# Peptides against a protein of PDB entry 7AL2, part 11

Target 1, 85 residues: chain A of PDB entry 7AL2
Amino acid sequence: YEIMLIRPKTIDDINYVVDQVLEESNPVILDLSFLEKESPANFKLAGEKIKQMRSNYGAEALLLSRCNDKNLIIIAPKGVSLVRK

## One batch from the design tools (peptide; aimed at target 1 E60 L62 N71)

Design b2_p14_6 (made by RFdiffusion4)
Pose (drawn by RFdiffusion4):
Structure b2_p14_6 (pose): chain A 85 residues (1-85), chain P 14 residues (1-14)
Amino acid sequence: as target 1 above (85 residues)
Amino acid sequence: SALEELFSIANSAH
């Protein structure tokens, strides 16, 4: 499989992440810092999509890093386990 | 907030 890296800027990028996790079953490492400071509406929308994927489709999501200009999240689809060691 | 909601769900691992 592939792990996709993205910093979403538009709704199309949000739909891109939904499709990678749900259609391609690829984990996505995404930086939500652009949406957070540029479009609070799309940041809330991106978070809603992450809640729906975990609730209905068995995706795992993990905060990896949070600092000025970075909000790094990993989304793993059902079938890729995030194992804390 | 939207950020707090995101943090509440972004904590899963085995």

Design b2_p14_6_s1 (made by RFdiffusion4, then SolubleMPNN; from b2_p14_6, 6 letters changed)
Fold by OpenDDE base, seed 2:
Structure b2_p14_6_s1 (fold): chain B 85 residues (1-85), chain A 14 residues (1-14)
Amino acid sequence: as target 1 above (85 residues)
Amino acid sequence: SPLDELESIAKEAK
């Protein structure tokens, strides 16, 4: 698999993340800071889709960093384990 | 808050 990196700005970007995780089985490291700042509605939508992937498809999501300008989450498809040592 | 929303989205890395 590949690890995708994206800072989503649009609904198309959000759906790209979903496709990468569910259809391509690729982990995605995403920065939600743009949506948080610029589109509360799309930020909410992104969160809902991540939660749906966790609830319905066994995806796992981990908050990597939360600071002023970064909002980094890794979402991994089922079968890719996220482990903190 | 946005942080509260993030915590509902993703597990916190320790």
Scores: peptide ipSAE 0.437, ipTM 0.861, DockQ to the pose 0.525
OpenDDE base, seeds 1, 3, 4, 5: peptide ipSAE 0.432, 0.433, 0.434, 0.436; ipTM 0.860, 0.860, 0.860, 0.861

Design b2_p14_6_s2 (made by RFdiffusion4, then SolubleMPNN; from b2_p14_6, 4 letters changed)
Fold by OpenDDE base, seed 2:
Structure b2_p14_6_s2 (fold): chain B 85 residues (1-85), chain A 14 residues (1-14)
Amino acid sequence: as target 1 above (85 residues)
Amino acid sequence: SALEELESIAVQAK
């Protein structure tokens, strides 16, 4: 698989993330900082999509870092386990 | 808040 990196800015970008996780089975590292700052509605939408993937498709999501200008989350499709030891 | 939303989205590192 490939690991995709994206800082989504639009609904199209959000849907791209969904496609990568569910259709391509690729993990995605997202920076949600743009949406958080520029579009609360799309930030919420992105969150809802991630929660749906977790609830319905066995995806996992881990917050990697929240700091100045970054909200980094990795979403892994079913079959790729995220483990902290 | 944005933080609360993030906490609902993803598991937090401890």
Scores: peptide ipSAE 0.423, ipTM 0.864, DockQ to the pose 0.520
OpenDDE base, seeds 1, 3, 4, 5: peptide ipSAE 0.417, 0.416, 0.422, 0.421; ipTM 0.862, 0.864, 0.864, 0.864

Design b2_p14_6_s3 (made by RFdiffusion4, then SolubleMPNN; from b2_p14_6, 5 letters changed)
Fold by OpenDDE base, seed 2:
Structure b2_p14_6_s3 (fold): chain B 85 residues (1-85), chain A 14 residues (1-14)
Amino acid sequence: as target 1 above (85 residues)
Amino acid sequence: SPLEELESIAKEAK
């Protein structure tokens, strides 16, 4: 698999993340800082889709960093384990 | 809040 990196800005970007996780089985490291700052509605939508992937498809999500200008989350498809040592 | 949303989205790394 590949690890995708994206800072989504649009609904198309959000759907790209979903496609990468569910269809391509690629982990995605995403920065939600743009959506958080610029579009509360799309930020909420992104969150809902991540939660749906977790609930319905066995995806796992881990908050890597939360600071003033970054909002980094890794989303892993089922079969890719996220382990904190 | 955005932080509350993040907490519902993903577990926090240590």
Scores: peptide ipSAE 0.443, ipTM 0.875, DockQ to the pose 0.522
OpenDDE base, seeds 1, 3, 4, 5: peptide ipSAE 0.441, 0.440, 0.443, 0.443; ipTM 0.875, 0.875, 0.875, 0.875

Design b2_p14_6_s4 (made by RFdiffusion4, then SolubleMPNN; from b2_p14_6, 4 letters changed)
Fold by OpenDDE base, seed 5:
Structure b2_p14_6_s4 (fold): chain B 85 residues (1-85), chain A 14 residues (1-14)
Amino acid sequence: as target 1 above (85 residues)
Amino acid sequence: SPLEELESIANQAK
């Protein structure tokens, strides 16, 4: 698999993330900082999609970094283990 | 809620 890195800005970007995790089985490192700051609606949508992937498809998520300019989360498809040491 | 979901993810790392 590949590990994707994206800072989504649009609905198309959010759907791209969903496709990568569910259809391509690729982990995605997400920076949600743009949506959080610029689009409450799309930030909400992104959160809903993440919840759906975790609840319905066995995806896992792990916070990588949250600071003033970054909101980094990795989302991994079922079968990819995320470990914090 | 979506915000709660993100907070849940953040709290996993504590």
Scores: peptide ipSAE 0.311, ipTM 0.817, DockQ to the pose 0.366
OpenDDE base, seeds 1, 2, 3, 4: peptide ipSAE 0.304, 0.299, 0.302, 0.298; ipTM 0.810, 0.808, 0.812, 0.809

Design b2_p14_7 (made by RFdiffusion4)
Pose (drawn by RFdiffusion4):
Formats: C-alpha cells, sequence, structure tokens
Structure b2_p14_7 (pose): chain A 85 residues (1-85), chain P 14 residues (1-14)
C-alpha cells in the first residue's frame, strides 16, 4: 500500500483524504494547520469526517505533533494497525 | 481506540 502526505487547503483536499482512507485503504499523514488558521469552518468539517471514519469504518487517528504551524495527524484505515511500542 | 477518541475530541474542541 501507500501512505499519503498532505496539508489540506480546500474541501476537495478533505474529500481526497476520505477517498484515500475509505476507497484506497491507504493511511494518510495530514497537517491540519492550514485549515485551522485559514478556514475554521473547513477545519471543523475535516474533524467531522475523521469522527465519521472512525465511528463507522474502523479507522484509527493519532496526533503525532502539535506546534506553531503544524498539527500532524495520521489516519489509518481498517486493516492497517497503529501499534504503539 | 482511546488515543483515537482523544484525537477526535481535540479536533472537534479546537
Amino acid sequence: as target 1 above (85 residues)
Amino acid sequence: AEESDETINYLLNS
């Protein structure tokens, strides 16, 4: 499989992440810092999509890093386990 | 699962 890296800026980028996790079953490493400071509405929307994916589709989501200009999240689909060691 | 729930809470409460 592939791991996709993205910093979402638009609704189309959000739909891109939904499709990678749900259709392609690829994990996505995404930086939500652009949406957080540029579009609070789309940041909330991105979070809602992550909640739905975990609740209904068995995706795991993990915060990897949070600092000025970075909010790094990994989303792994059902079938890729995030194993803490 | 717990870490994922915490991540989601963080995203929705930010």

Design b2_p14_7_s1 (made by RFdiffusion4, then SolubleMPNN; from b2_p14_7 with A1M E2K D5E)
Fold by OpenDDE base, seed 1:
Structure b2_p14_7_s1 (fold): chain B 85 residues (1-85), chain A 14 residues (1-14)
Amino acid sequence: as target 1 above (85 residues)
Amino acid sequence: MKESEETINYLLNS
């Protein structure tokens, strides 16, 4: 598999993340800081998509880093385990 | 900001 890195800015980017996780089975490292600052509606949408992938498809998601201007999250498909030590 | 916080809390605590 490949690990995708993206800072989503549009709904198309959000859908791209969903496709990568569910269709391609690739982990995605997300920086949600743009959506968080520029579009509360699309930020909420991104969050709901992540929740759906976790709930319905067994995806895992972990916060990697959060600071003033960064919100990094990794989401992995069911076949890829995320381990926190 | 509350929506942002709720989303992050869900990811960390669920």
Scores: peptide ipSAE 0.129, ipTM 0.693, DockQ to the pose 0.118
OpenDDE base, seeds 2, 3, 4, 5: peptide ipSAE 0.113, 0.112, 0.111, 0.113; ipTM 0.679, 0.677, 0.676, 0.680; seed 3 fails the geometry check

Design b2_p14_7_s2 (made by RFdiffusion4, then SolubleMPNN; from b2_p14_7, 4 letters changed)
Fold by OpenDDE base, seed 2:
Structure b2_p14_7_s2 (fold): chain B 85 residues (1-85), chain A 14 residues (1-14)
Amino acid sequence: as target 1 above (85 residues)
Amino acid sequence: MEESEKTIEYLLNS
């Protein structure tokens, strides 16, 4: 698999993340800071998609880093285990 | 009632 990195800004970007996780089985490291600041609606949408991927498809999400400038999470498809040590 | 989806903590904890 490949690990994709993206700071989504549009609905197309959000759908890209979904496609990478569900169709391509690639983990995605995302920075949600743009959506959080610039588009509450799309931030909500991104959140809903993440929840759906977790609930319905066995994806996992893990916080990597959070500061005022970045909201970094990794979304991993089923089969790629995220482990906290 | 609708839960707030405005925080990353919500996304990770729910």
Scores: peptide ipSAE 0.280, ipTM 0.750, DockQ to the pose 0.119
OpenDDE base, seeds 1, 3, 4, 5: peptide ipSAE 0.277, 0.270, 0.269, 0.278; ipTM 0.763, 0.754, 0.761, 0.751; seed 5 fails the geometry check

Design b2_p14_7_s3 (made by RFdiffusion4, then SolubleMPNN; from b2_p14_7 with A1S E3L D5E)
Fold by OpenDDE base, seed 1:
Structure b2_p14_7_s3 (fold): chain B 85 residues (1-85), chain A 14 residues (1-14)
Amino acid sequence: as target 1 above (85 residues)
Amino acid sequence: SELSEETINYLLNS
């Protein structure tokens, strides 16, 4: 698999993340800081999509780093295990 | 909001 990196800015970017996780089975490291700052609606949408992937498809998600200008999350498809030590 | 950053981070780490 490939690991995708993206800082989503649009709905198209959010859908790209979903496609990478569910269709391509690629983990995605995403920075939600742009959406959080610039689009509360799309930030909420991104969160809902992540919850849906976790609930319905067995995806895992883990917070990597959080600060004022960064919100890094990795989301992995069911076949890729995320381990926190 | 139900999906504030705090809420999302809680969900992701729980």
Scores: peptide ipSAE 0.098, ipTM 0.688, DockQ to the pose 0.123
OpenDDE base, seeds 2, 3, 4, 5: peptide ipSAE 0.092, 0.082, 0.087, 0.094; ipTM 0.685, 0.671, 0.654, 0.679

Design b2_p14_7_s4 (made by RFdiffusion4, then SolubleMPNN; from b2_p14_7, 5 letters changed)
Fold by OpenDDE base, seed 4:
Structure b2_p14_7_s4 (fold): chain B 85 residues (1-85), chain A 14 residues (1-14)
Amino acid sequence: as target 1 above (85 residues)
Amino acid sequence: SALSQETIDYLLNS
């Protein structure tokens, strides 16, 4: 698989993330800092999509880093294990 | 405006 990196800015970007995780089975590292600042509605949508992937498809989500300028989350499809050492 | 960390945590973990 490939690991995708994206800083979503639009609904199309959010849907791209969903497609990568569910259809391509690729982990995605997201920076949600744009959405959380510029579009609370789309940030909420992104969160809902993440929850749906977790609840319905066995995806895993892990916060990588949260700071002033970044909100990094990895979403892994079912079968890809996220391990913290 | 930016969402609170509490809201972010909810969206990611619940």
Scores: peptide ipSAE 0.097, ipTM 0.676, DockQ to the pose 0.104
OpenDDE base, seeds 1, 2, 3, 5: peptide ipSAE 0.095, 0.096, 0.095, 0.096; ipTM 0.684, 0.683, 0.684, 0.682; seed 3 fails the geometry check

Design b2_p14_8 (made by RFdiffusion4)
Pose (drawn by RFdiffusion4):
Structure b2_p14_8 (pose): chain A 85 residues (1-85), chain P 14 residues (1-14)
Amino acid sequence: as target 1 above (85 residues)
Amino acid sequence: SATDFVESVSHLDF
């Protein structure tokens, strides 16, 4: 499989992440810092999509890093386990 | 509030 890296800026990028996790079953490492400071509406929308994917489709989501200009989240689809060691 | 929500939904239990 592939792990996709993205910093979403638009709704199309949000839909891109939904499709990678749900259609391609690829994990996505995404930086939500652009949406957070540029579009609070799309940041809330991106979070809602992450909640729906975990609730309905068995995706795991993990916060990896949070600092000025970075909010790094990993989304793993059902079938890729995030194993804490 | 949106930040807290996104951080909350991005939390994973082990």

Design b2_p14_8_s1 (made by RFdiffusion4, then SolubleMPNN; from b2_p14_8, 5 letters changed)
Fold by OpenDDE base, seed 5:
Structure b2_p14_8_s1 (fold): chain B 85 residues (1-85), chain A 14 residues (1-14)
Amino acid sequence: as target 1 above (85 residues)
Amino acid sequence: SASDFVDEVSKLKF
């Protein structure tokens, strides 16, 4: 698989993340800082999509970094384990 | 809320 990196800015970007995880089975490292600052509605939508992928499809999400101007999360599809060493 | 999912994904944090 490939590991995708994206800083979503639009609904299309959010849907791209969903497609990568569910259809392509690619882990995604995403920075949600743009949505958090610029669009509360789309930030909420992104969170709901992540929740749905975890609840319904066995995806796993991990917070990598939460600091100024960074909100980094990795989402792994089912079958890819996230391990901290 | 919009920020609630941040805590949801924080089960493991680097």
Scores: peptide ipSAE 0.049, ipTM 0.685, DockQ to the pose 0.441
OpenDDE base, seeds 1, 2, 3, 4: peptide ipSAE 0.030, 0.028, 0.028, 0.047; ipTM 0.636, 0.624, 0.624, 0.683

Design b2_p14_8_s2 (made by RFdiffusion4, then SolubleMPNN; from b2_p14_8, 8 letters changed)
Fold by OpenDDE base, seed 5:
Structure b2_p14_8_s2 (fold): chain B 85 residues (1-85), chain A 14 residues (1-14)
Amino acid sequence: as target 1 above (85 residues)
Amino acid sequence: SALEEVLEASSLEF
């Protein structure tokens, strides 16, 4: 698999993330800082999509870093284990 | 938020 890195800015980007996780089985490292600042509606949508992937498809979502200019989350498809040392 | 709930539930923050 590949690890995708994206800072979503549009609904198309959000759908791309969903496709990568569910269809391509690729982990995605997301920076949600743009949506959080610029589009509360799309930020909410992104959160709901992540929740759906976790609830319905066994994806795992972890917060990597949250600071003033970054909101980094990794979403792993089912079968990819996220481990903290 | 939905995102906040997901992140808290995973309990693997850095």
Scores: peptide ipSAE 0.193, ipTM 0.736, DockQ to the pose 0.370
OpenDDE base, seeds 1, 2, 3, 4: peptide ipSAE 0.194, 0.149, 0.181, 0.181; ipTM 0.734, 0.721, 0.724, 0.759; seeds 1, 4 fail the geometry check

Design b2_p14_8_s3 (made by RFdiffusion4, then SolubleMPNN; from b2_p14_8, 8 letters changed)
Fold by OpenDDE base, seed 4:
Structure b2_p14_8_s3 (fold): chain B 85 residues (1-85), chain A 14 residues (1-14)
Amino acid sequence: as target 1 above (85 residues)
Amino acid sequence: SALEEVLAVSQREF
């Protein structure tokens, strides 16, 4: 698999994340800082999509970093384990 | 809030 990196800015980007996780089985490291700043509605939508992937498809979601201009989350599809050593 | 919604989807902090 590939690890995708994206800072989503549009609904299309959000759907891209969903497709990567659910259809391609690729982990996605995403920075939600743009949506958080520019579109509360799409920020919420992104969260809802992540929740859906966790609840319905067994995806794992971890907050990697929350600081200035960064809100980094990794979403791993079911079968790709995120392990802290 | 929107922030709370997104943060709530993380099962743990890394």
Scores: peptide ipSAE 0.102, ipTM 0.709, DockQ to the pose 0.652
OpenDDE base, seeds 1, 2, 3, 5: peptide ipSAE 0.083, 0.082, 0.102, 0.096; ipTM 0.689, 0.690, 0.708, 0.697; seed 5 fails the geometry check

Design b2_p14_8_s4 (made by RFdiffusion4, then SolubleMPNN; from b2_p14_8, 9 letters changed)
Fold by OpenDDE base, seed 4:
Structure b2_p14_8_s4 (fold): chain B 85 residues (1-85), chain A 14 residues (1-14)
Amino acid sequence: as target 1 above (85 residues)
Amino acid sequence: DELDYVLEVSKTEF
């Protein structure tokens, strides 16, 4: 698999993330800071999509970094385990 | 927009 990096800005970007995780089985490292600041509606949508992927498709999601200008999350598809040592 | 991050596992948020 590949690891995708993206800072989503549009609904198309959000759908791209979903496609990468569910259809391509690629982990995605994404920064939600743009949506959080510029589009509360799309930020909420992104969160809902992540929850759906966790609940319905066995994805995992972890916060990697949160500060003023970053909201960094990794989403791993089913079969890719996120482990902290 | 350059994606240059230092990554550390934290906690589940979603």
Scores: peptide ipSAE 0.032, ipTM 0.613, DockQ to the pose 0.160
OpenDDE base, seeds 1, 2, 3, 5: peptide ipSAE 0.033, 0.033, 0.032, 0.032; ipTM 0.624, 0.616, 0.612, 0.618; seeds 1, 2, 3, 5 fail the geometry check

## One batch from the design tools (peptide; aimed at target 1 L64 R66)

Design b2_p15_1 (made by RFdiffusion4)
Pose (drawn by RFdiffusion4):
Structure b2_p15_1 (pose): chain A 85 residues (1-85), chain P 15 residues (1-15)
Amino acid sequence: as target 1 above (85 residues)
Amino acid sequence: SIYDLYKEWGIEDLD
């Protein structure tokens, strides 16, 4: 499989992440910092999509890093386990 | 807060 890296800026990028996790079953490492400071509406929308994927499709989501200009999240689809060690 | 939103969205903190 592939791990996709993205910093979403538009709704199309949000739909891109939904499709990678749900259709391609690829984990996505995404930086939500652009949406957070540029479009609070789309940041809330991105989070809602992450909640729906975990609730209905068995995706795992993990915060990796949070600092000025970075909010790094990993989304793993059902079938890729995030194993803490 | 941002961490309340993460909890609501089912995002787990690595630390």

Design b2_p15_1_s1 (made by RFdiffusion4, then SolubleMPNN; from b2_p15_1, 7 letters changed)
Fold by OpenDDE base, seed 5:
Structure b2_p15_1_s1 (fold): chain B 85 residues (1-85), chain A 15 residues (1-15)
Amino acid sequence: as target 1 above (85 residues)
Amino acid sequence: SLLDEYKEYGVEDAN
């Protein structure tokens, strides 16, 4: 698989994340800082998509880092295990 | 908080 990196800014970007996780089975490391600051509506949408991927498809989501200008989250499809050492 | 909101979406805190 591939690990995708994205800082989504649009609905198209959000849908890209969904496609990568569910259709391509690729983990995605995304930065939600733009949406959080610039579009509360799309930030909520992104969160809802994450919830759906977890609830319906067994994806995992983990907050890696949160600071002033970054909110890094990894979303892994069911077949990819996230391990903390 | 943002962390609480993430938890609502099923985003766990790695830290």
Scores: peptide ipSAE 0.654, ipTM 0.929, DockQ to the pose 0.931
OpenDDE base, seeds 1, 2, 3, 4: peptide ipSAE 0.652, 0.653, 0.653, 0.651; ipTM 0.929, 0.929, 0.929, 0.929

Design b2_p15_1_s2 (made by RFdiffusion4, then SolubleMPNN; from b2_p15_1, 6 letters changed)
Fold by OpenDDE base, seed 2:
Structure b2_p15_1_s2 (fold): chain B 85 residues (1-85), chain A 15 residues (1-15)
Amino acid sequence: as target 1 above (85 residues)
Amino acid sequence: SLLDFYKESGIELLE
């Protein structure tokens, strides 16, 4: 599989993430900082999509790092396990 | 808050 990296800015970007996880079975490293700051509505939507992928399709989501200008999350499809050492 | 966002979305915390 491939690991996708994206800082989504639009609904199209959010849907791209969903497609990568659910249809392509690719993990996505996601920076939510743009949506957090520029679009509260789409930020909320992104969170809802993450919840849906987890609850309905067995995806996992993990916060990697949060700072002033980054909000990094990894979303892994069911076939990819996130393991803490 | 961000904490509420993570909790609602089910995003686990590494930090």
Scores: peptide ipSAE 0.747, ipTM 0.938, DockQ to the pose 0.925
OpenDDE base, seeds 1, 3, 4, 5: peptide ipSAE 0.746, 0.746, 0.744, 0.746; ipTM 0.938, 0.938, 0.938, 0.938

Design b2_p15_1_s3 (made by RFdiffusion4, then SolubleMPNN; from b2_p15_1, 5 letters changed)
Fold by OpenDDE base, seed 5:
Formats: C-alpha cells, sequence, structure tokens
Structure b2_p15_1_s3 (fold): chain B 85 residues (1-85), chain A 15 residues (1-15)
C-alpha cells in the first residue's frame, strides 16, 4: 500500500481521502488545519466522514500532532495496524 | 471545540 499525505481544502479533497482509505486501502495522513480554520462546515463534514469510515468500514483514526498550524490525523483502513512503539 | 470534534469523530489520541 501507499501512504497518502494531504491537507484537504475542499469537499473534493475530503472525498479523495475517503476514496484512498476505502477504495485503495491506503492509509492517509491528513492535516485538517485548513478546514478547521477556513471552513467550519467542511471541517464538520470531514469529521463525519472519519466517523463513518470507522463505524462502517473498520478504519482507525489517530491524532498524530496538534498545534496552532497543524492538525495531523492518520486514517488507516482495516487491515493496516497502527502501532506506537 | 476541537476536543468535541475528536470525540465525535472518534479520533483517538496517539499520546
Amino acid sequence: as target 1 above (85 residues)
Amino acid sequence: SLEDFYKESGIEDAD
């Protein structure tokens, strides 16, 4: 698999994340900081999509880093184990 | 808040 990196800015970007996780089975490291600051509606939508991927498809979501400039989350499809050493 | 967002989305803290 590939690990995708993205800082989503649009709904298309959000859907790209969903496609990568569910269709391509690729983990995605995403920075939600843009949506958080610039689009409350799309930020909420991103959260809903993450919840859906977890609840319906067994994806896992972890917060990697949070600061004023970044909100890094990793979304892993079912079958990809996230391990903290 | 962000904390509410994480909780609602089910995003766990990697700690």
Scores: peptide ipSAE 0.740, ipTM 0.942, DockQ to the pose 0.853
OpenDDE base, seeds 1, 2, 3, 4: peptide ipSAE 0.739, 0.740, 0.738, 0.740; ipTM 0.942, 0.942, 0.942, 0.942

Design b2_p15_1_s4 (made by RFdiffusion4, then SolubleMPNN; from b2_p15_1, 5 letters changed)
Fold by OpenDDE base, seed 4:
Structure b2_p15_1_s4 (fold): chain B 85 residues (1-85), chain A 15 residues (1-15)
Amino acid sequence: as target 1 above (85 residues)
Amino acid sequence: SLMDFYKEWGVEDLN
């Protein structure tokens, strides 16, 4: 598999993330900082998609880093285990 | 807060 990196700015970008995780089975490192600052509605939408991927398809989501200009989350499809040492 | 959203969405905190 490939690891995708994206800082989504639009609903199309959010749907691209969903497609990568569910259809392509690729983990995605996601920076939500743009949506958090510029579109609270789409930020919430992205979160709802994360919840749906977890609940319906067994995806995992883990916060990697949060600061003033970064909001990094990794989303892994079922079968790719995220292990914390 | 932001962390409240993560908890609701099931985003675990690595740190």
Scores: peptide ipSAE 0.710, ipTM 0.935, DockQ to the pose 0.941
OpenDDE base, seeds 1, 2, 3, 5: peptide ipSAE 0.709, 0.710, 0.710, 0.708; ipTM 0.935, 0.935, 0.935, 0.934

Design b2_p15_2 (made by RFdiffusion4)
Pose (drawn by RFdiffusion4):
Structure b2_p15_2 (pose): chain A 85 residues (1-85), chain P 15 residues (1-15)
Amino acid sequence: as target 1 above (85 residues)
Amino acid sequence: KTDEELYKEWGIEHL
């Protein structure tokens, strides 16, 4: 499989992440910092999509890093386990 | 909401 890296800026990028996790079953490492400071509406929307994927489709989501200009999240689809060691 | 509250609501876990 592939791990996709993205910093979403538009709704199309959000839909891109939904499709990678749900259709391609690829994990996505995404930086939500652009949406957070540029479009609070799309940041809330991105988070809603992450909640729906976990609730209904068995995706795991993990915060990896949070600092000025970075909010790094990993989304693993059902079938890729995030194993804490 | 704080980031922590949002992450909890969205099912985002911490290290």

Design b2_p15_2_s1 (made by RFdiffusion4, then SolubleMPNN; from b2_p15_2, 10 letters changed)
Fold by OpenDDE base, seed 2:
Structure b2_p15_2_s1 (fold): chain B 85 residues (1-85), chain A 15 residues (1-15)
Amino acid sequence: as target 1 above (85 residues)
Amino acid sequence: MSLDEEEEEYGISRL
């Protein structure tokens, strides 16, 4: 599989993340900082999509780093486990 | 709601 990296800015980007996780079974490392600052509605939508992927498809989501200008999250499809060392 | 609370609501665990 591939690991996708994206800083989503639009709804299309959010849908791209969903497609990568659910259809392509690719983990995605995403930075939500743009949406957080520029579009509270789309930030909420992104969160809802993450919840849906977890609840309905067994995806996992982990916050990697959060600071002033970054909100880094990894989303893993069901076939890829996130293991804490 | 704080962003931490939102992330928890959406099921995003922290490293």
Scores: peptide ipSAE 0.308, ipTM 0.795, DockQ to the pose 0.968
OpenDDE base, seeds 1, 3, 4, 5: peptide ipSAE 0.306, 0.300, 0.307, 0.289; ipTM 0.792, 0.788, 0.793, 0.770; seed 5 fails the geometry check

Design b2_p15_2_s2 (made by RFdiffusion4, then SolubleMPNN; from b2_p15_2, 9 letters changed)
Fold by OpenDDE base, seed 1:
Structure b2_p15_2_s2 (fold): chain B 85 residues (1-85), chain A 15 residues (1-15)
Amino acid sequence: as target 1 above (85 residues)
Amino acid sequence: MSLDEEEEEFGIERL
């Protein structure tokens, strides 16, 4: 698999993330900071998609880092485990 | 959205 890196800016980017996780089975490292600042609606949509992927497809989502300028999340598809030490 | 709200709403766990 590949690990995709993206800072989503549009709905198309959000859908790209969904496609990568569910169809391509690739983990995605997201920076949601753009959406959080520029589009509350799309930020909420992104979160809803993450929740759906977790609930319906067994994806995992983990916050890697959050600060004023960054909101880094990894989403792993079912079959790629995120393991805490 | 606060961090706590994000975790609750989106189901994102903290590292």
Scores: peptide ipSAE 0.322, ipTM 0.814, DockQ to the pose 0.864
OpenDDE base, seeds 2, 3, 4, 5: peptide ipSAE 0.290, 0.286, 0.335, 0.315; ipTM 0.801, 0.785, 0.820, 0.813; seed 4 fails the geometry check

Design b2_p15_2_s3 (made by RFdiffusion4, then SolubleMPNN; from b2_p15_2, 7 letters changed)
Fold by OpenDDE base, seed 5:
Structure b2_p15_2_s3 (fold): chain B 85 residues (1-85), chain A 15 residues (1-15)
Amino acid sequence: as target 1 above (85 residues)
Amino acid sequence: MSLDELYEEYGIERL
């Protein structure tokens, strides 16, 4: 698999994340800082999509880092485990 | 709703 990196800005970007996780089975590290600041509606949509991927498809979601400039989350598809050392 | 509450709602775990 590949690890995809994206800072989504549009609904198309959000759907790209969903496609990568569910269709391609690729983990995605995404920065939600743009949506958080610029589009509350799309930020909520992104969160809802994450919840759906977890609830319906067994994906995992982990906040890696949050600061003023970044909101980094990793989404792992079923079969790729996020393991804490 | 705080951002932390949103993360909990969406099921986003914390590192």
Scores: peptide ipSAE 0.546, ipTM 0.883, DockQ to the pose 0.969
OpenDDE base, seeds 1, 2, 3, 4: peptide ipSAE 0.541, 0.553, 0.538, 0.535; ipTM 0.881, 0.885, 0.880, 0.879; seed 2 fails the geometry check

